# Peptides against a protein of PDB entry 3OIQ: the designs that were tried, part 137

Target 1, 212 residues: chain A of PDB entry 3OIQ
Amino acid sequence: KNRIFVSSSKDFEGYPSKAIVPVQFVALLTSIHLTETKCLLGFSNFERRGDQSQEDQYLIKLKFKDRGSERLARITISLLCQYFDIELPDLDSDSGASPTVILRDIHLERLCFSSCKALYVSKHGNYTLFLEDIKPLDLVSVISTISTKSTNSSKHSSSELISECDLNNSLVDIFNNLIEMNRDEKNRFKFVKLIHYDIELKKFVQDQQKVL

## One batch from the design tools (peptide; made by RFdiffusion4, then SolubleMPNN)

Design b1_p25_3_s2 (from b1_p25_3 with T6D F9E E13K V23I)
Fold by OpenDDE base, seed 2:
Order: C-alpha cells, then sequence, then structure tokens
Structure b1_p25_3_s2 (fold): chain B 212 residues (1-212), chain A 25 residues (1-25)
C-alpha cells in the first residue's frame, strides 16, 4: 500500500470512516504520556486552528498490550528523551510501580523535530493513529536542509514514494508557524526561551523572518 | 537513526475488532 504524506492533521477529516491507511508526517514533539496502561506521543505543526490548543494536533498511540510491547514503548520514550536531551522527572526507582511520565509543552523548551510513520485506523468515523516508526531529526540538519534549498534530486530508489519536497515544505511551514507564534505577545512560545537557543538558530530565525 | 514500533496491520485489525476506545471521535 502507498504511504500518504500528511501535511495537516485536518487531512484526516476527509479520510474513510472504516480504513487502515499508512501515513507519514513531520512535526514537533509536544507531549509524552506514559502510564501503566497506555503510551501516547503528542505532535504538532502549530497550524492555526481557531481558538483550539496548537499542541497535540497528532496524538500517536504506541502498542501497549503486553509486557514485550510495554518494554519497547518505555525504550522508545527513553531513546527519544536521550536524543532530544529531555529530562525525565526523577522516576523514583524504589517504588515497584511502573514509572508514570507525563510531559507537556515540550516545544516551549526544545524543538524536537520528528518524522513519524503511523497507521490511521478508523471505524464508524472514529480513528486512532498508531506509531510504526519514529525518526528524530537533528535541528542543525533541519536548518541546513531548509537553508540549502538543495534541488539534489539524488535518484535514490523509487520505493519511498514520499518526496524530499513534502518533508522540506512541512519543515518550512513549521518554522513559519513558530515565527508567527514568536511574534504573538499572547503566545507562550518564544525562541529565546529554548534551552538550545544558539547563534545558529538565532541567525536562521532572523533570516527566515525577513522572508515572511 | 529510527525507532521501529512492533505495531502491524494485524494489530490494527485486532484493534478494530476490540472494544478499545478511539482517540478521535
Amino acid sequence: as target 1 above (212 residues)
Amino acid sequence: FSIKSDFTEEDAKEFLESDEEFIYK
């Protein structure tokens, strides 16, 4: 089956009411919800959607049905947090209870760009997105990719139907949305409040602000 | 690097046959 690139979580409003559709998107990680019974990841492109919260536009469920899948979910969260330098709250290891992790508003401190493959699973108009694959993206690599506008159509193999153009366009759209949020005095998001706000990111944002 | 899930199309069929709640209603 062909994997569909999703540019907006509104695209799902037009999706079949009973289907299993492989999808891919790129977004910022906004939340992590790990409990004893479920694991959810929240992502956002920060598209303007009226008065609704701009966080968690994509809620992705991890498989969490048995001890094996639960272990894989916990490893997935640990690896993502290690990659993005996300401090997990001190999970007091001494309570024999499975550690509960609830992180929100991750984008206020760190830009965690992620390329996600998921299954859209629907019945009776209701749906859930299930994670198939997550690729964390390095911010320096994201900035370089947007800046170089590299028309390097490297003819790599015809099997990944998702164009480098779709990924690049979505990355640009995310940065444009973040720039708009940064300009809005009512918005909590500010680039200068990011823990990793450096000279490179500052320069990139300043250069993008001149084009908008 | 990428992190693969163990969720499959068969897991999706089982989910559709279950009484498990959908995230989006």
Scores: peptide ipSAE 0.732, ipTM 0.974, DockQ to the pose 0.923
Fold by OpenDDE base, seed 5:
Structure b1_p25_3_s2 (fold): chain B 212 residues (1-212), chain A 25 residues (1-25)
Amino acid sequence: as target 1 above (212 residues)
Amino acid sequence: FSIKSDFTEEDAKEFLESDEEFIYK
């Protein structure tokens, strides 16, 4: 079955009202919501949607139906937070209470680029996105990929991967949206407030701002 | 590096047969 690349969360408005569709997108991690009963990841590409919140444009549900899947969800959150250097509240609290994690507005402190594979699952026009695979992306690698039109088509078997073009276009669109947010005085997002804001990111943003 | 979920197409069918609420309405 062909996996569909999704460039906008609005694409789902045109999707079948009863389907199971494998999808893939690239976005910034914006929220983590782990409770006793569910695990959700929020993502955004910060596409302008009028005056609506640009947060959590993609809400992705993790499998959380049994002790095994709950454990895998917790491991998934721990590994993502370890990769992005996100401080989690102690998940190992000896209190037999399932650890609750609620993180919001992650993008205000860290640019957590993520390539997500999900199942779009719909009935009666309603839908839920379920996580199948998440690949965290390194910011230096993202900047390098955008800056170098990487002609590296050669090594990985082409059949199930996002076209390198679709990935690169989505990454460029995200940065363009962040640049617009950074220019807006009303927007809370500012590149200079990122914990990892360095000379490389500063230079990249300045160079992209000249093209816009 | 990637993290795989254990969510399957069978889990998606079970979800469609359940009374569980959809995120998007």
Scores: peptide ipSAE 0.732, ipTM 0.974, DockQ to the pose 0.931
Fold by OpenDDE base, seed 1:
Structure b1_p25_3_s2 (fold): chain B 212 residues (1-212), chain A 25 residues (1-25)
Amino acid sequence: as target 1 above (212 residues)
Amino acid sequence: FSIKSDFTEEDAKEFLESDEEFIYK
């Protein structure tokens, strides 16, 4: 089945009211919501939506219906947090209660670029996005990909990959949106407040700001 | 690396037949 690349979460407004559609997108991880009954990941490309919050534009549900799927969801969260160096509150509380994790505004401290595959599942105009696959992206690799404007179409002709053009365009759009947020005095996002703000990211942002 | 879910199109059909709430209404 052909997987659809989604550049905007508004694209879902035009989707069928009763469907199961494989989709993929690239966005920043903004929130993690793990409770005893559900696991949600929030993502955003920070597309301007008037006065609405730009966080959690893509809310993705993980399978969480039995002890096996719950375990896989917890492992997924642990692996993402390990990759992005996100501090989880100690999950090892000796109380046999499943640890609750609620993290918000992750993008204010860390740029957690993620390539997501999901199922769009709709009925009566309502929908839920379910996670199928998540690939965390390294920030140095993201910066390098945007900077090189890689005309090296490596002929990875596998119909299952995000188009290199679609990926690059989405990454550029995210950085442009972050630059606009950084320029807005009312916006909480500032590049200089990122924990991993280094000379390379500083230089890249300064170079991108000259083109906008 | 990538992390795969065990969510399938069959799970999506079961969800559509369930009384579970949708995230987007």
Scores: peptide ipSAE 0.732, ipTM 0.974, DockQ to the pose 0.928
Fold by OpenDDE base, seed 4:
Structure b1_p25_3_s2 (fold): chain B 212 residues (1-212), chain A 25 residues (1-25)
Amino acid sequence: as target 1 above (212 residues)
Amino acid sequence: FSIKSDFTEEDAKEFLESDEEFIYK
């Protein structure tokens, strides 16, 4: 089946009530929930949804059925946190209890851009998103991609039908939403509170703010 | 780099046959 690019988590409202659909989206990592029984990643593009929380618009479940999949989930979390410089409590506790990790509001400290491939799995109108692949994106690369507005629709091979345009549009939308949040005095999100807030990000935000 | 999950379409079929709760209702 062809993978569908998802620009909004509202797109799932129109999805089949009984299906397995491969999807892809780009969003910010907002939460990590690792317990003894499950591993969830929360993502958001911060699309305005009325009074609903803008965090965890995409809740993605990792396979967590056996010791092998649990180990892979823990490794996945460790690798993501290592990439984004997120401090984790020691997951290697010699105590035979799997460590619990609950991180929320990650976007308040770090912009963790991620390209996710998932399976939409639905029955009776209910659904779960299961992680297939996650690619963390470097912020400098994200900024460069948005800034260069690559009119180079290079004819990338017909199999990765996710247009470079869809990715770029979603990245722009995320930044625009973050700029709106930053302008809102009631919103906890502020670019200047990001641990990695540098001159490059500052300049990019200032330039984008002039267009909005 | 990318991190691949071990979740498959077979795992998705098994999930649909299970009594496991859905995240979205």
Scores: peptide ipSAE 0.733, ipTM 0.974, DockQ to the pose 0.926

Design b1_p25_3_s3 (from b1_p25_3 with T6N F9E E10K E17K V23I)
Fold by OpenDDE base, seed 5:
Structure b1_p25_3_s3 (fold): chain B 212 residues (1-212), chain A 25 residues (1-25)
Amino acid sequence: as target 1 above (212 residues)
Amino acid sequence: FSIKSNFTEKDAEEFLKSDEEFIYK
């Protein structure tokens, strides 16, 4: 079955009312919600949706039905947070209480680009996205990928990967949306407030702003 | 580097048979 690349979370409005569809998207990690009963990841591409919150445009469930899957979910969160340098509250609290993690607005402090594979699962027009695979993306690599029109046509890995074009277009769209948010005085997002805001990111944003 | 979830089409079929709520309604 072919995996569908999703450029907008609105694409799901046209999806079958009863289906299991493998999908893939690229977005910024915006939230983490780990409780005793569920694990959710929020993502956004910050596509303008009128006056609605641009947060959590993609809510993705992790498998959380048994001790094995719960452990894997916790490991997944720990590995993502380690990769993005996100401080987690001590998950190792000796209190036999399952660690609760609620992080919101991650994008205000860190640009956590992520390539996600998920199953779209629908019934009666309702749907849930379940995580299959997550690949965190390095910001320097993202900037380099956008800045270099990848002439690397040479890796014909004929596998079910996102076309390099779809990935690059989505990354450009995300940055354009962030630039618009940064220009809006009412928007909380500002590039200069990112913990990792450096000379490279500053230059890249300034160069992209000249094209918009 | 990627992190694989252990969610399968079988887990999706089980979910569709459950009374678990959908995120999007």
Scores: peptide ipSAE 0.726, ipTM 0.973, DockQ to the pose 0.911
Fold by OpenDDE base, seed 1:
Structure b1_p25_3_s3 (fold): chain B 212 residues (1-212), chain A 25 residues (1-25)
Amino acid sequence: as target 1 above (212 residues)
Amino acid sequence: FSIKSNFTEKDAEEFLKSDEEFIYK
């Protein structure tokens, strides 16, 4: 089955009311919600949606129906947090209760670019996105990819990858949206408040701001 | 690296037969 690249979470408004559709998107990790009964990841491309919150535009459910899938979900969260240097509250509370993790507004401290594969699952117009695969993206690699505008179509003709064009366009759109948020005095997002705000990111943002 | 979930089309078909709530209503 062909996987559909999704550039906007509004695309789902046009999707079938009863379907199972493989989808893929690129977005920033905005939230983590791990409880005893569920695991959710929030993502956003920060597309303007009027006065609505721009966070959690993509809520992705992890498989969490048995002890094996719960363990895999916890490992997934730990690996993502390790990759992005996200501090998890000590999961090692000696109380045999499964640790609860609720993180919000992750994008205010860290830009956690992620390529997600999911199943869109719908019935009666309602839907849930279920995680199939997540690939965290390195910020230096993202900046390099946007900056080089590499016309080097490496002919990776594998029909399973996001088109290099779709990936690059989505990454550019995310940065443009972040620049707009940074310019808005009412928006909490500021590049200078990112923990990893360095000379390279500063230069890249300054160069992108001249084109907008 | 990538992290794979064990969620399948079969799990999606089972979900559609369950009384579990949808995230988007």
Scores: peptide ipSAE 0.725, ipTM 0.973, DockQ to the pose 0.918
Fold by OpenDDE base, seed 4:
Structure b1_p25_3_s3 (fold): chain B 212 residues (1-212), chain A 25 residues (1-25)
Amino acid sequence: as target 1 above (212 residues)
Amino acid sequence: FSIKSNFTEKDAEEFLKSDEEFIYK
């Protein structure tokens, strides 16, 4: 089956009530929920949804069925946190209890851009998104991608069905949403509160703010 | 780099046969 690019988690409202559909999206990591029985990753593009929470617009379940998959889930969390410089409590507790990790509002401290491949799995109109692949994206690479692609629709190879345009549009939309949140005095999100807020990000945000 | 989850269409089919709860209802 062809993988579908998802620009909004509202797209799932139109999805089949009984299906297995491979999907891909780009979003910010907003939460990590690791317990003894499950591992969930929350993502958001911060699309305005009325009064609904803008966090965790995409809740993605990791495979967590046996000790092998549980270990892989823990490794996945550790690798993501290592990549994004997220401090985790020691997951290597010598106590035979699997450590619980609950992180929320990650986007308030770090912009953790992630390209996710998932399976949409539905029955009777209910659905779950299961992680197939996650690619953390470097913020410098995201900024460069947005800044350069105003002109080069280069004919990249027909094999990745997800247009570079869809990825870029979603990245732009995320930044625009973050800029709106930053302008809102009631919103907790502020670029200047990001741990990694540097001159490059500052300049990029200032330049994008002039277009909005 | 990318991190692959070992979740497959087979795992999805098994999930659909299980009584496991859906995240979205």
Scores: peptide ipSAE 0.726, ipTM 0.973, DockQ to the pose 0.917
Fold by OpenDDE base, seed 2:
Structure b1_p25_3_s3 (fold): chain B 212 residues (1-212), chain A 25 residues (1-25)
Amino acid sequence: as target 1 above (212 residues)
Amino acid sequence: FSIKSNFTEKDAEEFLKSDEEFIYK
C-alpha cells in the first residue's frame, strides 16, 4: 500500500470510516503521556483551527499491550527525550510503580521536529493513529534544509514514496505558523523563550520574517 | 536515527476487533 503524506490533521476528516491507511507527517512534538496502561505522543503543525488549542493536533498511540511492547514504548520515550534534551521529571525510582510521565507544551521550551510514520485505523467514523516509526530531526538540519532551497532534483531512489518537497513544504509551514504565533501577543509561544535559542535560530527566524 | 515501533497491520486488525476506545470520535 502506498504511504500517504499528511500535511494537515484535517485530512483525516475525509478518510474512510473503516480503513487501515499508512500515513506519514512531519510535526513538532508537543506532549508525552506515559502511564501504566497507555503511551501517547502529541504533535502539532500549529495550523490555525479557530479557537481550538493548537497543541496535540496529532495524537499518536504507541503499542502498549504486553510487557515487551511497554518496555519498547518506555525506551522510545527515553530515546526521544535524550535526543531532544527533554528533562524527564525525576522518576522516583524507589516506588515499585511504573513511572508516569505527563509532559505538555514541549514546544514552548524546545522545537522537537519529528518525521512520523503511522497507521490510521478507523471504524464507524472513529479513528486512532498508531506509531510505526519516528525519526527525530535535528534543528540545525531543518534550518539548513529550508535555507538551501536546493532544487537538487537528485535522482529517484525508488523506495521513499514521499517527495523531499512534501517534507520541506511542511517544515516551512511549521516555521511560518510559529512566526505568526511569535508575533501574536496573546500566544504563549516565543522563540526567545526556547532553551536552545541561539544566534543561528535567531538569524533564520529574522530572515524568514522578512519573506512573510 | 529512527525508532521503529512493533505496531503492524495485524495489530491494527486486532485493534478493530477489540472493544478498545478510539482516540478520535
Scores: peptide ipSAE 0.725, ipTM 0.973, DockQ to the pose 0.914

Design b1_p25_3_s4 (from b1_p25_3 with T6D F9E E13K E21D V23I)
Fold by OpenDDE base, seed 2:
Structure b1_p25_3_s4 (fold): chain B 212 residues (1-212), chain A 25 residues (1-25)
Amino acid sequence: as target 1 above (212 residues)
Amino acid sequence: FSIKSDFTEEDAKEFLESDEDFIYK
């Protein structure tokens, strides 16, 4: 089956009431929910959705059925946190309980760009998104990709049906949404409050703000 | 780098046959 690129989590409102559809999107990691029974990742592109929370527009479930999949989920969380320099709360190693991790509003401290492949799984109009693959994206690489407007239309590697254009457009849309949030005095998001706010990000944001 | 899940289309069929709750209702 062809993988569908998803630009908005509203696209799922038009999806079949009974289906298994491979999808891909790019978004910011906003939450991590690891318990004894489940593992969820929250993502957002911060599209304006009326008065609804802009957090967790994409809730993605990890496989968490057995000890093997649970271990893989915990490794996945650890690797993502290591890549993005997310401080996990000190999991008091001495309590024989499996560590519970609940992180929210990750985007207020760090821009964790992620390219996600997932399965949309629906029945009776209800659905769940299951993670197939996650690729964390480096912020410097994201900024460079947007800035260079890479007209590299020429490498048709025929196998990945998802246009580099769709990824780039979604990255631009995310930054535009973040710029709007940064301009809103009521919004908690501010670029200057990011732990990794540097001269490169500052310059990029200033240059993008002139185009909007 | 990418991190692959072990979730498959077969796991999705099993989920549809289970009484497990959907995230979106």
Scores: peptide ipSAE 0.724, ipTM 0.973, DockQ to the pose 0.919
Fold by OpenDDE base, seed 1:
Structure b1_p25_3_s4 (fold): chain B 212 residues (1-212), chain A 25 residues (1-25)
Amino acid sequence: as target 1 above (212 residues)
Amino acid sequence: FSIKSDFTEEDAKEFLESDEDFIYK
């Protein structure tokens, strides 16, 4: 089955009420919810949705049915947090209780760009997105990709070109949405409050702000 | 790098046959 690239979480409103559809999107990691019974990742592209919260536009469920899948979910969270330099609360409580991790508003401190593959699973108009694959993206690589694609249409296969164009467009849209949020005095998001706010990101944001 | 889940289309069918709640209603 062909995997569908999703540019908006609103696209799911038009999806079949009974289906299993492989999808892919790129978004910022906004939340992590690990409990004894479930593991969820929240993502957003920060599309304007009127007065609705722009957080967790994509809630992705990890497999969490048995001790094996629970272990894999915990490893997945640990690897993501290690990659993005997200401080996890000390999971080393000597109490044999499964560590609970609830992180929200991750995007206020770190831009955690992620390419996600998921299964859209629906019945009776209700749906759940299940994680198949997650690829964390380096911010320097994201900035470089957006900055260079204006000039180098070189030698990719037609299928790679479509996926790379869709990825690039979504990355641009995310940055544009973040710039709008940064301009809004009511919005909590500010680039200067990011822990990793450097000269490169500052310059990139300033250059993008001139085009908007 | 990428991190793969072990979630399959078979797991999705089992989920649809279960009484588990959907995230989006």
Scores: peptide ipSAE 0.723, ipTM 0.973, DockQ to the pose 0.923
Fold by OpenDDE base, seed 5:
Structure b1_p25_3_s4 (fold): chain B 212 residues (1-212), chain A 25 residues (1-25)
Amino acid sequence: as target 1 above (212 residues)
Amino acid sequence: FSIKSDFTEEDAKEFLESDEDFIYK
């Protein structure tokens, strides 16, 4: 089945009211919500949607129906947080209570770029996105990819790769949206408040700001 | 590096047959 690349969370407004559609997008991780009964990941491209919150434009549900899937969800969260250097409370606590993790506004401290594969599952116009695969992206690699317009045709002939053009366009759009948010005095997002704000990111942002 | 879920098209069919709430309404 052909996987659809999604550039905007508004694309789902035009999707079939009864379907199972494999989708893929790139976005920033904005929230993690792990409870005893569910696991959700929030993502955003920070596309302007009037006066609505720009966080959690993509809410992705993890499989959480049995002890095996619950364990895999917890491992998924731990691995993502380890990759992005996000501090988690100990998920392995011997206290027979399932650890609850609620992280919000992750993008205010860290730019956690993620390439997500999901199933769009709809009925009667309602839908849920379920996670199939997540690939965390390194910020240095993201910056280099945007800067070089690298036609690195990695000859990995797997027919399921995102178009490099679609990925690059979405990454550029995210940075442009973040630059606009950074310019807005009312917006909480500021590049200089990122924990990992370095000379490379500073230079990249300054160079992108000259084109906008 | 990628992390795969164990969610399948069969899990999606089971979800559509369940009374579980959708995230988007």
Scores: peptide ipSAE 0.724, ipTM 0.973, DockQ to the pose 0.930
Fold by OpenDDE base, seed 3:
Structure b1_p25_3_s4 (fold): chain B 212 residues (1-212), chain A 25 residues (1-25)
Amino acid sequence: as target 1 above (212 residues)
Amino acid sequence: FSIKSDFTEEDAKEFLESDEDFIYK
């Protein structure tokens, strides 16, 4: 089956009421919810959705049906947190209880860009997104990708071009949305409050702000 | 690097046959 690139979480409103559709999106990690019974990842592109929270626009369920899948879910969380330098509570507590992790508002401290592959699974108009693959993206690489492709329309193959254009457009849209949030005095998001706010990110944001 | 899940289309069919709640209603 062809994987559909999703630029907005509103696209799912037009999806079949009974389907299994492979999808792909890029977004910021906003939340982690690991309990004894489920594992969820929240993502957002911070698209304006009226009065709704801009967080968790994509709630992705991890497979969590047996000890093997539960272990893989915990490893997935650990690897993502290690990559993004997210502090986890000590998962190694010798208390035989599965560690519970509830993190929210991750984007207020760290920009955790992630390319996600998921299955859209629907019945009777209701749906769940299940994780198939997650690729964390390095912020420097994201900035470099946006900055370089704005100038080089070099002929890569047509099929790879669509997926790369969609990815880049979504990355630009995310930054534009973050810039708008940063300009809003009522919004909690501020670039200067990011733990990893450096001269490179500062310059990139300042240059993007001149185009908006 | 990427992290692959073990979720399949078979798991999606099993989920559709289950009484598990959907995230989006």
Scores: peptide ipSAE 0.724, ipTM 0.973, DockQ to the pose 0.896

